# Peptides against a protein of PDB entry 4XPM: the designs that were tried, part 38

Target 1, 160 residues: chain A of PDB entry 4XPM
Amino acid sequence: VMLHSKNVKGFLENTLKPYDLHSVDFKTSSLQSSMIITATNGGILSYATSNNDVPKNSINEINSVNNLKMMSLLIKDKWSEDENDTEEQHSNSCYPVEIDSFKTKIYTYEMEDLHTCVAQIPNSDLLLLFIAEGSFPYGLLVIKIERAMRELTDLFGYKL
Target 2, 67 residues: chain B of PDB entry 4XPM
Amino acid sequence: DIKGTIAFDTHGNVIESTGVGSQRIEDIGDLSKVTLDAEGFAQVQGDSLLVHLYKRNDITLAVYTSA

## One batch from the design tools (peptide; made by RFdiffusion4, then SolubleMPNN)

Design b1_p12_1_s2 (from b1_p12_1, 5 letters changed)
Fold by OpenDDE base, seed 3:
Structure b1_p12_1_s2 (fold): chain B 160 residues (1-160), chain C 67 residues (1-67), chain A 12 residues (1-12)
Amino acid sequence: as target 1 above (160 residues)
Amino acid sequence: as target 2 above (67 residues)
Amino acid sequence: SIREFLRNYPLP
């Protein structure tokens, strides 16, 4: 059973929402982007962005999509390297997690001034990727992506 | 009189912060080394502020007070 | 008390 593309997009859009404690003087920015990409080639299967002020079919839209493609590829490459590096898997940038007996790893990566977080959807050929501003705390970003992944059980074990 | 807070994970990464805590992220390194009591609490005298620590479910909360 | 505040502080 696979999620419908519209459902996945809507799910990713919901992940963009900022964290707000309401009663406490703490609130994050919205995520810049949220994506599901292939672990094999870094291809984008679905994505959501917080900046929707770009006109359709404009040069700015093309540039933004191309930027996402580039970032997804770079992060996929770094992830692939780390998955083959025992030392990197034991660094502070790697969070081993278990969801319903499925094991996966969450990685945090600095991309210029952006904070990113990526994790393989358990036993699948897919990666979930969050991109946030540098002001977004990594610890919270990790919690956010873990909780999001728990809602994607339909994609567990998905092979391309 | 609470002046601020910091919450951080076992990797030393910030989860959330408020008030003066937002300006004291560098304290996490030292705070992470503090031994907590059986209930998960500790107090550490900083500069002019007292730091109250509490850990639950691998999240450490630091609260800064004037006394 | 401060301990009560700590226990009830909203955390993710």
Scores: peptide ipSAE 0.700, ipTM 0.949, DockQ to the pose 0.810
Fold by OpenDDE base, seed 4:
Structure b1_p12_1_s2 (fold): chain B 160 residues (1-160), chain C 67 residues (1-67), chain A 12 residues (1-12)
Amino acid sequence: as target 1 above (160 residues)
Amino acid sequence: as target 2 above (67 residues)
Amino acid sequence: SIREFLRNYPLP
């Protein structure tokens, strides 16, 4: 399965869906946000959010987008710092993974009461970022973002 | 007899939990150190519950039972 | 059995 860049928005929207086993009494909330951002400056290239009831161009929407921009920048900064810190790369918050012979890392970051994880799209200038509620388990979040990353092969090697 | 479950990864992070397992996330530290048999199973006695462990593909599942 | 339950438990 190949995902073209033109379908990234829809792809991110699909990642918002909660995890539900059906057969067991376990179900997560939806992701609050899913984004592709630049590794260079944390700029948002594409995003999806669960809160879609806010009127477009309203002050509330603007504030929400600004909040996403802020979180994106903060997470990018933390990611950049960790990529230059050997100790942080060996913490339990860092998951080295290999996708189709490409190596990347998944980082988990607690942002106030939110659970986040971020991963560099292999050999690219792009990061995939998930933001979830604090009730969303980190282990599952990591699995989720890894599987999502495997569907973004068209973005592998993408340079700005 | 099943009272709950916890699934966790090799980093000690929760993947999923049910029942009493959701309230025993702190057990992961000790459970991760348990030696499993050749088939990936083990049993550990808790305070009042028996913990059944199974590991496959780097995921450990803990099931809590009354006996 | 408990082992069968463990083996068949749905995991991601």
Scores: peptide ipSAE 0.697, ipTM 0.949, DockQ to the pose 0.735
Fold by OpenDDE base, seed 1:
Structure b1_p12_1_s2 (fold): chain B 160 residues (1-160), chain C 67 residues (1-67), chain A 12 residues (1-12)
Amino acid sequence: as target 1 above (160 residues)
Amino acid sequence: as target 2 above (67 residues)
Amino acid sequence: SIREFLRNYPLP
């Protein structure tokens, strides 16, 4: 079945869930945000956020959305630069991965006190973007986004 | 007696950590250079802790013990 | 054993 817009948002909401090892003393925070954005302009097609304490349609919500838009644009720009920079593609912040014979790259970016990672959905004009607190380890964040992309096969090859 | 753990990837980034391992992230640089045996194990003597290493599927686990 | 512990440790 094809992923519809409402299904995509639900999917992103599920990605917010923390990693919790019940058998050991390790648990992460929830992701702050999870988004699908356009690789061309950084426009947000769908998003989810863990902070639900903000009233809907309030000025605070608008500010939060604006913040997401800003972060999306900044990360898209950095991603675009790195995709055209061979040195950055070979840095420790770049993880080449293959999903179902499709190649893509996962980039980790530190944004102020936040840990972020972004990856192009294979053969698409879309990026998947995770934003987490600084306590969220990058290695786990990379694994998380890779596994999330494996569930987005319906978006593979999506062109705007 | 296990005092903590660190799991890290081939890029040297932390995947998870517990106990004293959370305070020993700087050890990853040296631990990543340790030669493992055919089964993926090694031991490294630290300052006061013994580090037990195990690698599988590009993930290295370090367990810190008192002895 | 410690090796068994390492093998069985939950990892992603």
Scores: peptide ipSAE 0.699, ipTM 0.949, DockQ to the pose 0.811
Fold by OpenDDE base, seed 2:
Structure b1_p12_1_s2 (fold): chain B 160 residues (1-160), chain C 67 residues (1-67), chain A 12 residues (1-12)
Amino acid sequence: as target 1 above (160 residues)
Amino acid sequence: as target 2 above (67 residues)
Amino acid sequence: SIREFLRNYPLP
């Protein structure tokens, strides 16, 4: 079954949920944002944000969307550079992973006070992007995005 | 007597932390270099606390105790 | 035991 816009949006919204370890005193915040963007120009195809306390069509909403567009573009540019940089691919900010025989890389990027990670959906022109608060551990963020990508097999091989 | 915990990956990035472990993230650098036994365990003296290490599936867990 | 605690600790 093909993933359409509604399904993708719902999927991204679900990724926003915090990690809550009930048996011990550890719980993260919700992700600030979760996005699928194009690897070509960083255009946002779908997104979800935990900040829903903004009136629709308001200046604040426009500013928030514009901020996401800016971050997606910056992260795409950084990703593109790193994909052509052997040293960056071997840094602690790069996690090579394999999903169903498809290889991809997860990159972690600090954006101001935010923790972000991005990964190319295997064999596709799409990137999955998580944006979290600075308190969200990078190691857990990587695990989270890796698991999320495993649920996006319908997008594997997607070309624009 | 558990005082806190830290879990971290092979890149030295935190996965989760609790208690005093949340205040000892800087220990990861040294803890990652500790040689573990055949079962994946080790103990290290860390400041005033004892650190118990366990690694499985590329995740290292550090548990801080008073003894 | 501490080892059992470590082995059974919930991790992602």
Scores: peptide ipSAE 0.701, ipTM 0.949, DockQ to the pose 0.812; fails the geometry check

Design b1_p12_1_s3 (from b1_p12_1, 4 letters changed)
Fold by OpenDDE base, seed 2:
Structure b1_p12_1_s3 (fold): chain B 160 residues (1-160), chain C 67 residues (1-67), chain A 12 residues (1-12)
Amino acid sequence: as target 1 above (160 residues)
Amino acid sequence: as target 2 above (67 residues)
Amino acid sequence: SIRDFLRNYPLP
């Protein structure tokens, strides 16, 4: 079954769930946002947010969506730069990973007080983007996004 | 006896932390340089706490104890 | 033992 818009949206919503260790005193917050964007121009194809208290079509909703668009564009731009920068690819902010013989990279970016991770879906024109609060550990965020990408095999090789 | 924990990856980024470990994230830099034994263990005497280290699958776990 | 605790600690 191929992923369509509804399935992707539901998938992204599931990624928002916090990490909860029941046996120890450790639990994260939910992700603030989870997005699939185009690597070309940072356009949002699908997104999910943990804050759903804003009425639809309200000015606050518009502002929140605009904020996501801004962050998406900024992160895409930085990702594009880093993909052409050997030094950045060897920094502690870059995690080379391999999924089903496909290679990709996970980048961590500090965005003001937020912790973000972005990764190109293997061999595709798409990026997966997680945005979390500053309390969300980067190491865990990387693990989370890697595992999420492993569930997006239908998008591997997707070209715009 | 356990006062807290820190788990971190090979990039020095935190994965999870509990107790006093949450307040000792700055220790990761030094802990990452500790030589582990053949089984992946080490002990490091901290300021007032003993740190027990264990590494597997590129994740290092540090457990802080009083002794 | 402390080693057992370390080995069995839940990690992602």
Scores: peptide ipSAE 0.700, ipTM 0.949, DockQ to the pose 0.838
Fold by OpenDDE base, seed 1:
Structure b1_p12_1_s3 (fold): chain B 160 residues (1-160), chain C 67 residues (1-67), chain A 12 residues (1-12)
Amino acid sequence: as target 1 above (160 residues)
Amino acid sequence: as target 2 above (67 residues)
Amino acid sequence: SIRDFLRNYPLP
C-alpha cells in the first residue's frame, strides 16, 4: 500500500512539530516548511507550512507558495551540484546515512537566515526538504529528517 | 551545580543546548578533540567552569558545572 | 553522580 497524497500531506504537517524536551529547558521552533520535491526539476509534490495566518487563496498565500517554489528550486540545484561533486560530499554539510540497507545523503544548507536540510528518499526521484529558522540546530535538523525519512518507506524506489 | 549543556554530533554541529552552553557553541571545536575514557567520559577544566563530557552513539554531551 | 546524569540525559 502506497502513501496517498493526503497521507503525505498529513505526514509533512506532523514533521513541522517542534522538538520539545520537557525535562530540560530546550525547545525548538516549529519547522517553517516541510516538502517533498522532485530531484529532477525541484517541483513540489507535497508541502506543509507552519504559517497558518495567511487566508486561503489569498495573494499572500500565492506569494508564500511562490517563495517555496523558488526555495525548492534553489535547493534542488545545490543538491544536484553536490551530488556531482566529490569534495562537497565529503564536507561537514553532508551526512551519509543508511536506512534499511539503502544509502542516501543528508545535506545542510544555509539559505539567508534559514537553516535547511535536504535528502534524497532512497533510490527515488524525490527529495525530502526541511526549512527551519536559523535558531534550529543543524545537528538536530539532520536527526529529524533522518527519522522522518525512515517513515517514508512507501516512497523508496519511487521513480517519476 | 549545572550551568548548562551542549550536545553535538561528529560534524561539530549542535543538536541541543541549554543555559550557558547555548553561549559556548565555540567550545565544540576543542571539546571534540578531547580523548574520552573507555566508558566515554572525560572532564575538561575551562576558564571558570568545569566541562563534563560523555559520548554515546556518535553524540557528545557536554555539561558545564561550577565545580 | 554526574556520570549518572550524563548517561540519563535525554538525547535524540
Scores: peptide ipSAE 0.701, ipTM 0.949, DockQ to the pose 0.789; fails the geometry check
Fold by OpenDDE base, seed 4:
Structure b1_p12_1_s3 (fold): chain B 160 residues (1-160), chain C 67 residues (1-67), chain A 12 residues (1-12)
Amino acid sequence: as target 1 above (160 residues)
Amino acid sequence: as target 2 above (67 residues)
Amino acid sequence: SIRDFLRNYPLP
């Protein structure tokens, strides 16, 4: 089964939805953005954002996309550093996980006032990246990205 | 009466919180060290509130009550 | 009971 770009975009858009328990007084905000980027250069292959109020091709949209590019690059760099640092891999910001016999790691990174979470798609050259507001708890963000990763089996082992 | 809740993972990160629990995230450090019984329960007296703990599937839930 | 509440509390 092949994941087409259109399907990936729709998938990422779906990940933006907030977590709402309904029965209890707890509800998150929507994710600010959800992205698939390259582990090599931090290039954005696909993305979704909750900020849809900006007209397409406007200066504001371009700036927002550029901001995403900057964030993706910064997070990729931090991820790369941590992947080469045993101590960082044993911090509370790193979650080793196994999905269908494939091993990967989930990292949480604070970017200014934002909460971010990134994970390498197993055995691939790709990273899945969630960006949320500071009110979004890290523990829940980790669960969210793990579950999302389990739905991306078509990208497991993907090499550029 | 329930005053609030905190759910956290094995890394001490918050999963969800309600009520007074949202203002007591700093309690996680101590709560994570509490020994639970065979069924995954514990009870801890803290300040003016009683904390009821329950752990299942690596998630710990803390419920704060007045008594 | 409080234990029932804990067991049935909605978690991810």
Scores: peptide ipSAE 0.701, ipTM 0.949, DockQ to the pose 0.731
Fold by OpenDDE base, seed 3:
Structure b1_p12_1_s3 (fold): chain B 160 residues (1-160), chain C 67 residues (1-67), chain A 12 residues (1-12)
Amino acid sequence: as target 1 above (160 residues)
Amino acid sequence: as target 2 above (67 residues)
Amino acid sequence: SIRDFLRNYPLP
């Protein structure tokens, strides 16, 4: 029942697309990265990035992947801390949501000049993680990740 | 004559903005405290602009006009 | 009207 790896990556790639209303003067940048990571270790199971200008197997590609690994680990750690902190769960950076009777939380985290958003896929050992530029508004980022997570019902309850 | 817009959520985070609204994100704090009527509307006189508020489904839209 | 504009404004 689990989604095929190619399907998951394609899904994540689609989440990178900018928000464009067309009729009004508002358009976002593309997401920098979109990932599914493990809640246990912050390991990357699948990812997509808007940086397609890096040659394959280049040092720059290796550096970019390593950077994603580092960010995923840091965000996983912060998420884990917040999940054990009642006060943080009631902070302005936490959005409790319910999807098809499954409860989860969306957290917003600023990492240097980047805007990030992370949420546990309901009842699973997986986290969905969006990384965007600082110009990407948090309110829209939260809506974006919630809607994306609604499309990942096949991963609900997934245990490693 | 619309000069700009701001949309924000219940946490005070921006969802989208246009025109002068993009430069008035700091107004969200005060705008979030405005009492809306039964239809979800309100008007607030700003510095030189009139702010029209509308809330639906936990999203508040602020529209800035010259009058 | 301004109210119509508000109601019809494209929001996510």
Scores: peptide ipSAE 0.702, ipTM 0.949, DockQ to the pose 0.814; fails the geometry check

Design b1_p12_1_s4 (from b1_p12_1, 4 letters changed)
Fold by OpenDDE base, seed 4:
Structure b1_p12_1_s4 (fold): chain B 160 residues (1-160), chain C 67 residues (1-67), chain A 12 residues (1-12)
Amino acid sequence: as target 1 above (160 residues)
Amino acid sequence: as target 2 above (67 residues)
Amino acid sequence: SIREFLKNYPLP
Protein backbone atom coordinates (compact mmCIF):
# COMPACT_ATOMS: atom_id res chain seq x y z
CA VAL B 1 0.00 0.00 0.00
CA MET B 2 1.53 3.25 -1.18
CA LEU B 3 0.20 6.76 -1.37
CA HIS B 4 2.08 8.65 -4.04
CA SER B 5 3.10 12.25 -3.48
CA LYS B 6 1.02 13.40 -6.41
CA ASN B 7 -2.03 11.71 -5.02
CA VAL B 8 -1.45 13.27 -1.64
CA LYS B 9 -1.19 16.71 -3.18
CA GLY B 10 -4.47 16.24 -4.98
CA PHE B 11 -6.07 14.99 -1.81
CA LEU B 12 -4.95 18.03 0.12
CA GLU B 13 -6.20 20.32 -2.62
CA ASN B 14 -9.63 18.78 -2.30
CA THR B 15 -9.65 19.43 1.44
CA LEU B 16 -9.44 23.16 0.72
CA LYS B 17 -13.06 23.24 -0.39
CA PRO B 18 -15.59 25.06 1.78
CA TYR B 19 -17.74 23.18 4.24
CA ASP B 20 -21.27 23.52 2.91
CA LEU B 21 -24.24 22.98 5.22
CA HIS B 22 -27.21 23.06 2.89
CA SER B 23 -29.72 22.27 5.61
CA VAL B 24 -29.02 25.51 7.43
CA ASP B 25 -27.95 27.58 4.43
CA PHE B 26 -24.43 28.03 5.71
CA LYS B 27 -21.15 27.72 3.86
CA THR B 28 -17.66 28.39 5.15
CA SER B 29 -14.77 29.92 3.32
CA SER B 30 -12.13 27.75 1.71
CA LEU B 31 -9.23 26.61 3.81
CA GLN B 32 -6.17 28.75 3.41
CA SER B 33 -3.84 25.78 3.63
CA SER B 34 -3.78 22.04 4.11
CA MET B 35 -0.61 20.15 4.97
CA ILE B 36 0.91 16.86 5.94
CA ILE B 37 3.91 17.44 8.16
CA THR B 38 6.26 15.34 10.24
CA ALA B 39 5.49 15.08 13.92
CA THR B 40 9.18 15.00 14.72
CA ASN B 41 10.42 18.18 13.07
CA GLY B 42 7.38 19.82 11.57
CA GLY B 43 8.76 19.37 8.10
CA ILE B 44 6.24 19.77 5.31
CA LEU B 45 5.87 16.61 3.25
CA SER B 46 3.00 17.93 1.17
CA TYR B 47 0.79 21.00 1.12
CA ALA B 48 -1.96 22.80 -0.72
CA THR B 49 -2.99 26.44 -0.55
CA SER B 50 -5.88 28.50 -1.86
CA ASN B 51 -3.52 31.30 -2.81
CA ASN B 52 -2.54 30.25 -6.31
CA ASP B 53 -2.17 33.73 -7.74
CA VAL B 54 1.49 34.07 -6.83
CA PRO B 55 4.06 33.18 -9.48
CA LYS B 56 6.56 30.51 -8.57
CA ASN B 57 9.99 31.63 -7.43
CA SER B 58 8.72 35.12 -6.76
CA ILE B 59 9.55 36.84 -3.52
CA ASN B 60 5.90 36.63 -2.53
CA GLU B 61 5.78 32.92 -3.23
CA ILE B 62 8.91 32.34 -1.20
CA ASN B 63 7.46 34.39 1.59
CA SER B 64 4.28 32.35 1.52
CA VAL B 65 6.15 29.07 1.66
CA ASN B 66 8.32 30.36 4.46
CA ASN B 67 5.22 31.41 6.33
CA LEU B 68 3.79 27.92 5.99
CA LYS B 69 7.04 26.45 7.25
CA MET B 70 6.97 28.74 10.22
CA MET B 71 3.36 27.96 11.04
CA SER B 72 3.87 24.23 10.66
CA LEU B 73 6.81 24.32 13.02
CA LEU B 74 4.94 26.39 15.58
CA ILE B 75 1.90 24.15 15.47
CA LYS B 76 4.05 21.03 15.67
CA ASP B 77 5.68 22.45 18.76
CA LYS B 78 2.32 23.20 20.35
CA TRP B 79 1.11 19.73 19.46
CA SER B 80 4.21 18.12 20.91
CA GLU B 81 3.81 20.03 24.13
CA ASP B 82 0.17 19.04 24.43
CA GLU B 83 0.88 15.39 23.67
CA ASN B 84 3.35 15.40 26.54
CA ASP B 85 0.93 17.12 28.91
CA THR B 86 -1.98 15.09 30.26
CA GLU B 87 -3.86 18.17 31.36
CA GLU B 88 -3.69 19.74 27.91
CA GLN B 89 -5.21 16.61 26.45
CA HIS B 90 -8.31 17.40 28.50
CA SER B 91 -8.53 21.06 27.58
CA ASN B 92 -11.15 22.75 25.46
CA SER B 93 -8.75 22.54 22.53
CA CYS B 94 -8.60 18.77 22.36
CA TYR B 95 -11.05 16.48 20.58
CA PRO B 96 -10.37 12.77 21.07
CA VAL B 97 -11.56 10.71 18.15
CA GLU B 98 -11.51 7.11 17.04
CA ILE B 99 -11.07 6.12 13.42
CA ASP B 100 -11.40 2.45 12.55
CA SER B 101 -10.40 1.46 16.08
CA PHE B 102 -7.41 3.81 16.00
CA LYS B 103 -7.38 6.55 18.59
CA THR B 104 -6.07 10.02 17.85
CA LYS B 105 -6.62 13.58 19.00
CA ILE B 106 -7.59 16.68 17.10
CA TYR B 107 -6.20 19.90 18.52
CA THR B 108 -7.40 23.39 17.67
CA TYR B 109 -5.03 26.33 17.84
CA GLU B 110 -5.62 29.98 17.23
CA MET B 111 -2.79 31.50 15.25
CA GLU B 112 -3.23 35.25 15.29
CA ASP B 113 -6.48 35.74 13.35
CA LEU B 114 -6.46 32.23 11.90
CA HIS B 115 -8.16 29.06 13.02
CA THR B 116 -6.06 25.93 12.79
CA CYS B 117 -6.53 22.30 13.65
CA VAL B 118 -4.02 19.47 13.69
CA ALA B 119 -4.19 15.75 14.25
CA GLN B 120 -1.75 12.89 14.28
CA ILE B 121 -2.47 10.38 11.59
CA PRO B 122 -3.11 7.28 13.68
CA ASN B 123 0.02 5.46 14.86
CA SER B 124 2.16 7.50 12.49
CA ASP B 125 4.90 10.09 12.58
CA LEU B 126 2.72 12.38 10.47
CA LEU B 127 0.35 15.22 11.26
CA LEU B 128 -2.52 16.55 9.18
CA LEU B 129 -2.88 20.31 9.49
CA PHE B 130 -5.65 22.65 8.35
CA ILE B 131 -5.38 26.43 8.36
CA ALA B 132 -8.51 28.51 7.94
CA GLU B 133 -9.76 32.04 8.44
CA GLY B 134 -11.04 33.09 11.83
CA SER B 135 -14.59 32.88 10.53
CA PHE B 136 -14.27 29.10 10.16
CA PRO B 137 -15.92 27.44 13.17
CA TYR B 138 -13.62 25.07 15.04
CA GLY B 139 -16.32 22.45 15.28
CA LEU B 140 -16.59 22.31 11.52
CA LEU B 141 -12.81 22.15 11.19
CA VAL B 142 -12.87 19.16 13.50
CA ILE B 143 -15.46 17.42 11.35
CA LYS B 144 -13.51 18.26 8.24
CA ILE B 145 -10.17 16.96 9.46
CA GLU B 146 -11.69 13.82 10.94
CA ARG B 147 -13.32 12.97 7.63
CA ALA B 148 -10.08 13.70 5.83
CA MET B 149 -8.10 11.38 8.09
CA ARG B 150 -10.55 8.59 7.38
CA GLU B 151 -9.37 8.75 3.79
CA LEU B 152 -5.69 8.48 4.70
CA THR B 153 -5.68 4.91 5.97
CA ASP B 154 -2.66 4.17 3.80
CA LEU B 155 -0.66 6.44 6.06
CA PHE B 156 -1.80 4.84 9.29
CA GLY B 157 1.18 3.45 11.12
CA TYR B 158 3.65 5.26 8.89
CA LYS B 159 6.98 5.71 10.62
CA LEU B 160 9.85 7.87 9.47
CA ASP C 1 -29.34 31.77 7.91
CA ILE C 2 -26.56 31.36 10.46
CA LYS C 3 -25.02 34.70 11.26
CA GLY C 4 -22.57 33.60 13.91
CA THR C 5 -21.74 31.31 16.80
CA ILE C 6 -20.41 31.32 20.34
CA ALA C 7 -19.19 28.30 22.24
CA PHE C 8 -18.44 28.68 25.94
CA ASP C 9 -17.95 26.58 29.06
CA THR C 10 -19.66 26.76 32.45
CA HIS C 11 -17.15 29.34 33.61
CA GLY C 12 -17.98 31.65 30.75
CA ASN C 13 -14.72 30.99 28.97
CA VAL C 14 -15.06 31.42 25.24
CA ILE C 15 -14.04 28.36 23.29
CA GLU C 16 -14.77 30.05 19.99
CA SER C 17 -16.80 32.78 18.35
CA THR C 18 -17.63 33.49 14.73
CA GLY C 19 -19.57 36.09 12.81
CA VAL C 20 -21.93 38.20 14.85
CA GLY C 21 -21.12 36.01 17.82
CA SER C 22 -17.71 37.61 18.02
CA GLN C 23 -19.43 40.91 18.69
CA ARG C 24 -21.81 39.49 21.26
CA ILE C 25 -19.51 37.89 23.81
CA GLU C 26 -21.34 39.88 26.47
CA ASP C 27 -24.42 37.76 25.77
CA ILE C 28 -22.80 34.80 27.52
CA GLY C 29 -23.94 36.05 30.89
CA ASP C 30 -27.58 35.99 29.92
CA LEU C 31 -27.34 32.89 27.76
CA SER C 32 -25.84 30.91 30.61
CA LYS C 33 -28.98 31.54 32.65
CA VAL C 34 -31.41 30.23 30.05
CA THR C 35 -33.35 27.13 31.03
CA LEU C 36 -32.81 24.32 28.57
CA ASP C 37 -35.25 21.56 27.69
CA ALA C 38 -34.70 17.89 28.42
CA GLU C 39 -32.57 17.49 25.31
CA GLY C 40 -30.44 20.51 26.12
CA PHE C 41 -31.96 22.97 23.67
CA ALA C 42 -33.44 26.45 23.91
CA GLN C 43 -34.26 29.44 21.77
CA VAL C 44 -33.88 33.05 22.81
CA GLN C 45 -34.75 36.19 20.95
CA GLY C 46 -31.89 38.66 21.02
CA ASP C 47 -32.33 41.99 19.28
CA SER C 48 -33.02 41.19 15.64
CA LEU C 49 -31.46 37.74 15.83
CA LEU C 50 -32.67 34.42 17.14
CA VAL C 51 -30.26 32.54 19.36
CA HIS C 52 -30.33 28.75 19.32
CA LEU C 53 -28.75 27.14 22.35
CA TYR C 54 -27.47 23.64 22.90
CA LYS C 55 -25.56 22.39 25.90
CA ARG C 56 -23.68 19.12 26.14
CA ASN C 57 -21.80 18.43 29.32
CA ASP C 58 -20.12 21.68 30.32
CA ILE C 59 -20.11 23.30 26.90
CA THR C 60 -22.83 25.51 25.45
CA LEU C 61 -23.11 26.31 21.77
CA ALA C 62 -25.04 29.39 20.71
CA VAL C 63 -25.98 29.84 17.08
CA TYR C 64 -27.30 33.19 15.88
CA THR C 65 -29.77 33.15 13.02
CA SER C 66 -31.91 35.69 11.22
CA ALA C 67 -34.96 33.52 11.71
CA SER A 1 -32.30 21.60 10.74
CA ILE A 2 -30.76 23.87 13.31
CA ARG A 3 -31.29 21.29 16.03
CA GLU A 4 -29.47 18.66 14.03
CA PHE A 5 -26.66 21.08 13.36
CA LEU A 6 -26.32 21.85 17.04
CA LYS A 7 -26.52 18.23 18.08
CA ASN A 8 -23.89 17.09 15.61
CA TYR A 9 -21.52 19.98 16.23
CA PRO A 10 -18.28 18.72 17.79
CA LEU A 11 -17.54 20.07 21.23
CA PRO A 12 -14.47 19.44 23.35
Scores: peptide ipSAE 0.752, ipTM 0.943, DockQ to the pose 0.355
Fold by OpenDDE base, seed 1:
Formats: C-alpha cells, structure tokens, sequence
Structure b1_p12_1_s4 (fold): chain B 160 residues (1-160), chain C 67 residues (1-67), chain A 12 residues (1-12)
C-alpha cells in the first residue's frame, strides 16, 4: 500500500474545518494543526495548519514547522508511555473505540493552552494527531478524530 | 447556544472545562447533588444560564446554554 | 437537540 502524500495532505486540510453542530447552534474553532506521524519516532509524514498568513519558506514557517515537530515528538512519547501503562489506558484521557472491527484508542493531552488528541491508525505504525485551541471540547475532538479515522481505511495495517 | 461545558467524575475531579464552564468549577458541588431522571438527564438554572446535565457511568457532563 | 448532543458526547 502506497501513501499518496498529496491526497493525504488534502485530507488533513479538510479535517481542519470547525465542528459545526447546527442542532444546538454551536460551532468550534478550526483546528490549529492536523498531522499523520510515525508511532515509532514521531516523525511527521504529512501535516496541515490553519494559519496561512506565514509566507512559505520563511523563517516564521520554519519555526512553525519546528514547533509541530516538537509537539509531535512530545505527544508520541506520551502516547507510547500510555500504551505501555494499563492504568493510563483506563484513565480519563483514554477513549477506546472500534472502527470496522479494528480497536484503537484515542488519547487526549493538554499541551500548554492547547487541546490535543491522538490515535493510532488501526494495526498501523501511524498516528493521527489533532491540535486545537483550549476552547475545543475534548469530546468533540474525539468525535472528529474518530470520523476522520474512518476515512483512512487505506492506511489500516500500514507498516513502515 | 452552548456557552461552555464541564465534565467531572463522581469524586468531583474535573475531566475538562470550556467556555463559561471554566469559570464555574465551583458549580460541581451543587451539580453533583442534582437528581437525574431515568435516562441520566437533568436541567438546572444556574444564575443566568441553563445547565444541562447528563451522567454516564461515573462521569457527568454539564453543558451551559443561554436557553 | 441538546439532549441528543449530551447523549452522543464521548466520555472517557
């Protein structure tokens, strides 16, 4: 199975959109970032960000990308620790889910003033990672990432 | 419309808070005492906001709305 | 509805 970078990035860009609950007249902010990273070392395979005001290849963009790299590594480390800790797998930061008979766990992590959630793409070496503002409810992040995961069936079982 | 949320467990530990809920953590004491219906729901008036409660297992979600 | 929102809201 080949990972199509352009298609994946376009997909991630679409995940940035706010979660809109018309029935209760509520809409979240856009995600700050959406990424697919490796579960082994936290390397970023693809990413999308909402801030388009930064010129490409500028120092500001480089700093932004570096920040994403740092966050991805930190979150990967937290995820790895939790996956090896039975107590953490049953904590208030873990949401077990099942997608098409595949079980995975969605973890939520507070990073400074940001709300993040991460999940292993089923049976793969990949993690899907969302970064949002602190105003974004964790429960809605969980819904968002679960729905996104359901659209990534081509990556199920993907091994590096 | 939703103005904020609080999620807390039976021990009063905050799982998350957003919006006006972040400024109303002290409400947990009173909210934890509210009698829920058979489906785990309740509504209470808190100051100028309506609080919608739902409890599943040992976790309670409180959603603050203007109406 | 708000009730449906609550019911469908993921909790740990």
Amino acid sequence: as target 1 above (160 residues)
Amino acid sequence: as target 2 above (67 residues)
Amino acid sequence: SIREFLKNYPLP
Scores: peptide ipSAE 0.751, ipTM 0.943, DockQ to the pose 0.351
Fold by OpenDDE base, seed 3:
Structure b1_p12_1_s4 (fold): chain B 160 residues (1-160), chain C 67 residues (1-67), chain A 12 residues (1-12)
Amino acid sequence: as target 1 above (160 residues)
Amino acid sequence: as target 2 above (67 residues)
Amino acid sequence: SIREFLKNYPLP
């Protein structure tokens, strides 16, 4: 049974929370954005952003959504290129992972001053995308997105 | 408390840097020469910060702390 | 501990 849209939205909102390492007294910032996008066209199926103080239908909201669309397309293109490049799959920007016997790859991309990571939901036409500030360590982003992916098993194998 | 990080490979290529680590990229040269223990760890005093090193395979992670 | 943090930190 596929997750309802509202459930997905709430899930993505929860991923925005900082990564808190109490043992070493370290806490990251919140994610800027969290998205599920199509691997085919980079279309946004669902998203969450921090600081939702923007009025609905305002020009600021439109600009924010447009910016997310742009980033989604760019990252989708980079991901597509890397998936078709054996060397890029073994670069310092690729983290192969296995979730319940399903293999996927987490890619990290720097977008201006932002740190991003993206991963294909196993055997699906969907990508999970996190966007964070440059202060967010990539390693912790990788942990975060991997853990999030483990909670999206209902989307494994999803085809458009 | 963690003040920053640097991750780099054996060729000195920076994988990532955060916090004070972003201002300490020049430390990579010295950090790459540090002798690690059998488990791949080391600690180096760098000015007012303590640098915790860990190397796994080709990559070294440096974490800067106040103590 | 800091060692555990280092050890569990994902690296490519």
Scores: peptide ipSAE 0.753, ipTM 0.944, DockQ to the pose 0.377
Fold by OpenDDE base, seed 2:
Structure b1_p12_1_s4 (fold): chain B 160 residues (1-160), chain C 67 residues (1-67), chain A 12 residues (1-12)
Amino acid sequence: as target 1 above (160 residues)
Amino acid sequence: as target 2 above (67 residues)
Amino acid sequence: SIREFLKNYPLP
């Protein structure tokens, strides 16, 4: 079944949910934003944002569409550069992964005080992008985005 | 005797942490270099706490105890 | 035991 815009939006909204270990004293914040953007221009095809109980000026800006557009473009540019940089692809900021025989890479990027990660949806012109607070562990963020991509098989091979 | 925990991946990035582990993220660099036994376990004496290590599926778990 | 605790600790 083809993923429609509403389905994608709902999917992204679900990715915002925090990781909560009830058995131990560990719980993350919600993701600030989750987006699917074009790998070519960094254009936002779909996005979801979370609300914060304690608003910060930066958070308010991050949740704005304009700020999301800016971040998506910046991250797309960084991703594009790294895809052409062997050293960056072998750094601790790059996680090669394989999903259903498709290979892709997850990149982590520090954006001011935010933790972000981005990955090309396998064989597609699309990127999945997570933006989280600085308190969100990178290792967990990577796991989260990998698992999310596994649910986006309908977008594998999507070309603009 | 458990005082906290840290779980981290092969890139040295934190996955989760609890208790005193949340304050010892800087230990990951050294902990990642510890040789584990055949079952994936190790024990390292830290400054004041004992660190118990376990690695499975490329995730290392460190548990901090008083003894 | 500590080993059992480690093995059974909830991880993603």
Scores: peptide ipSAE 0.694, ipTM 0.948, DockQ to the pose 0.747; fails the geometry check

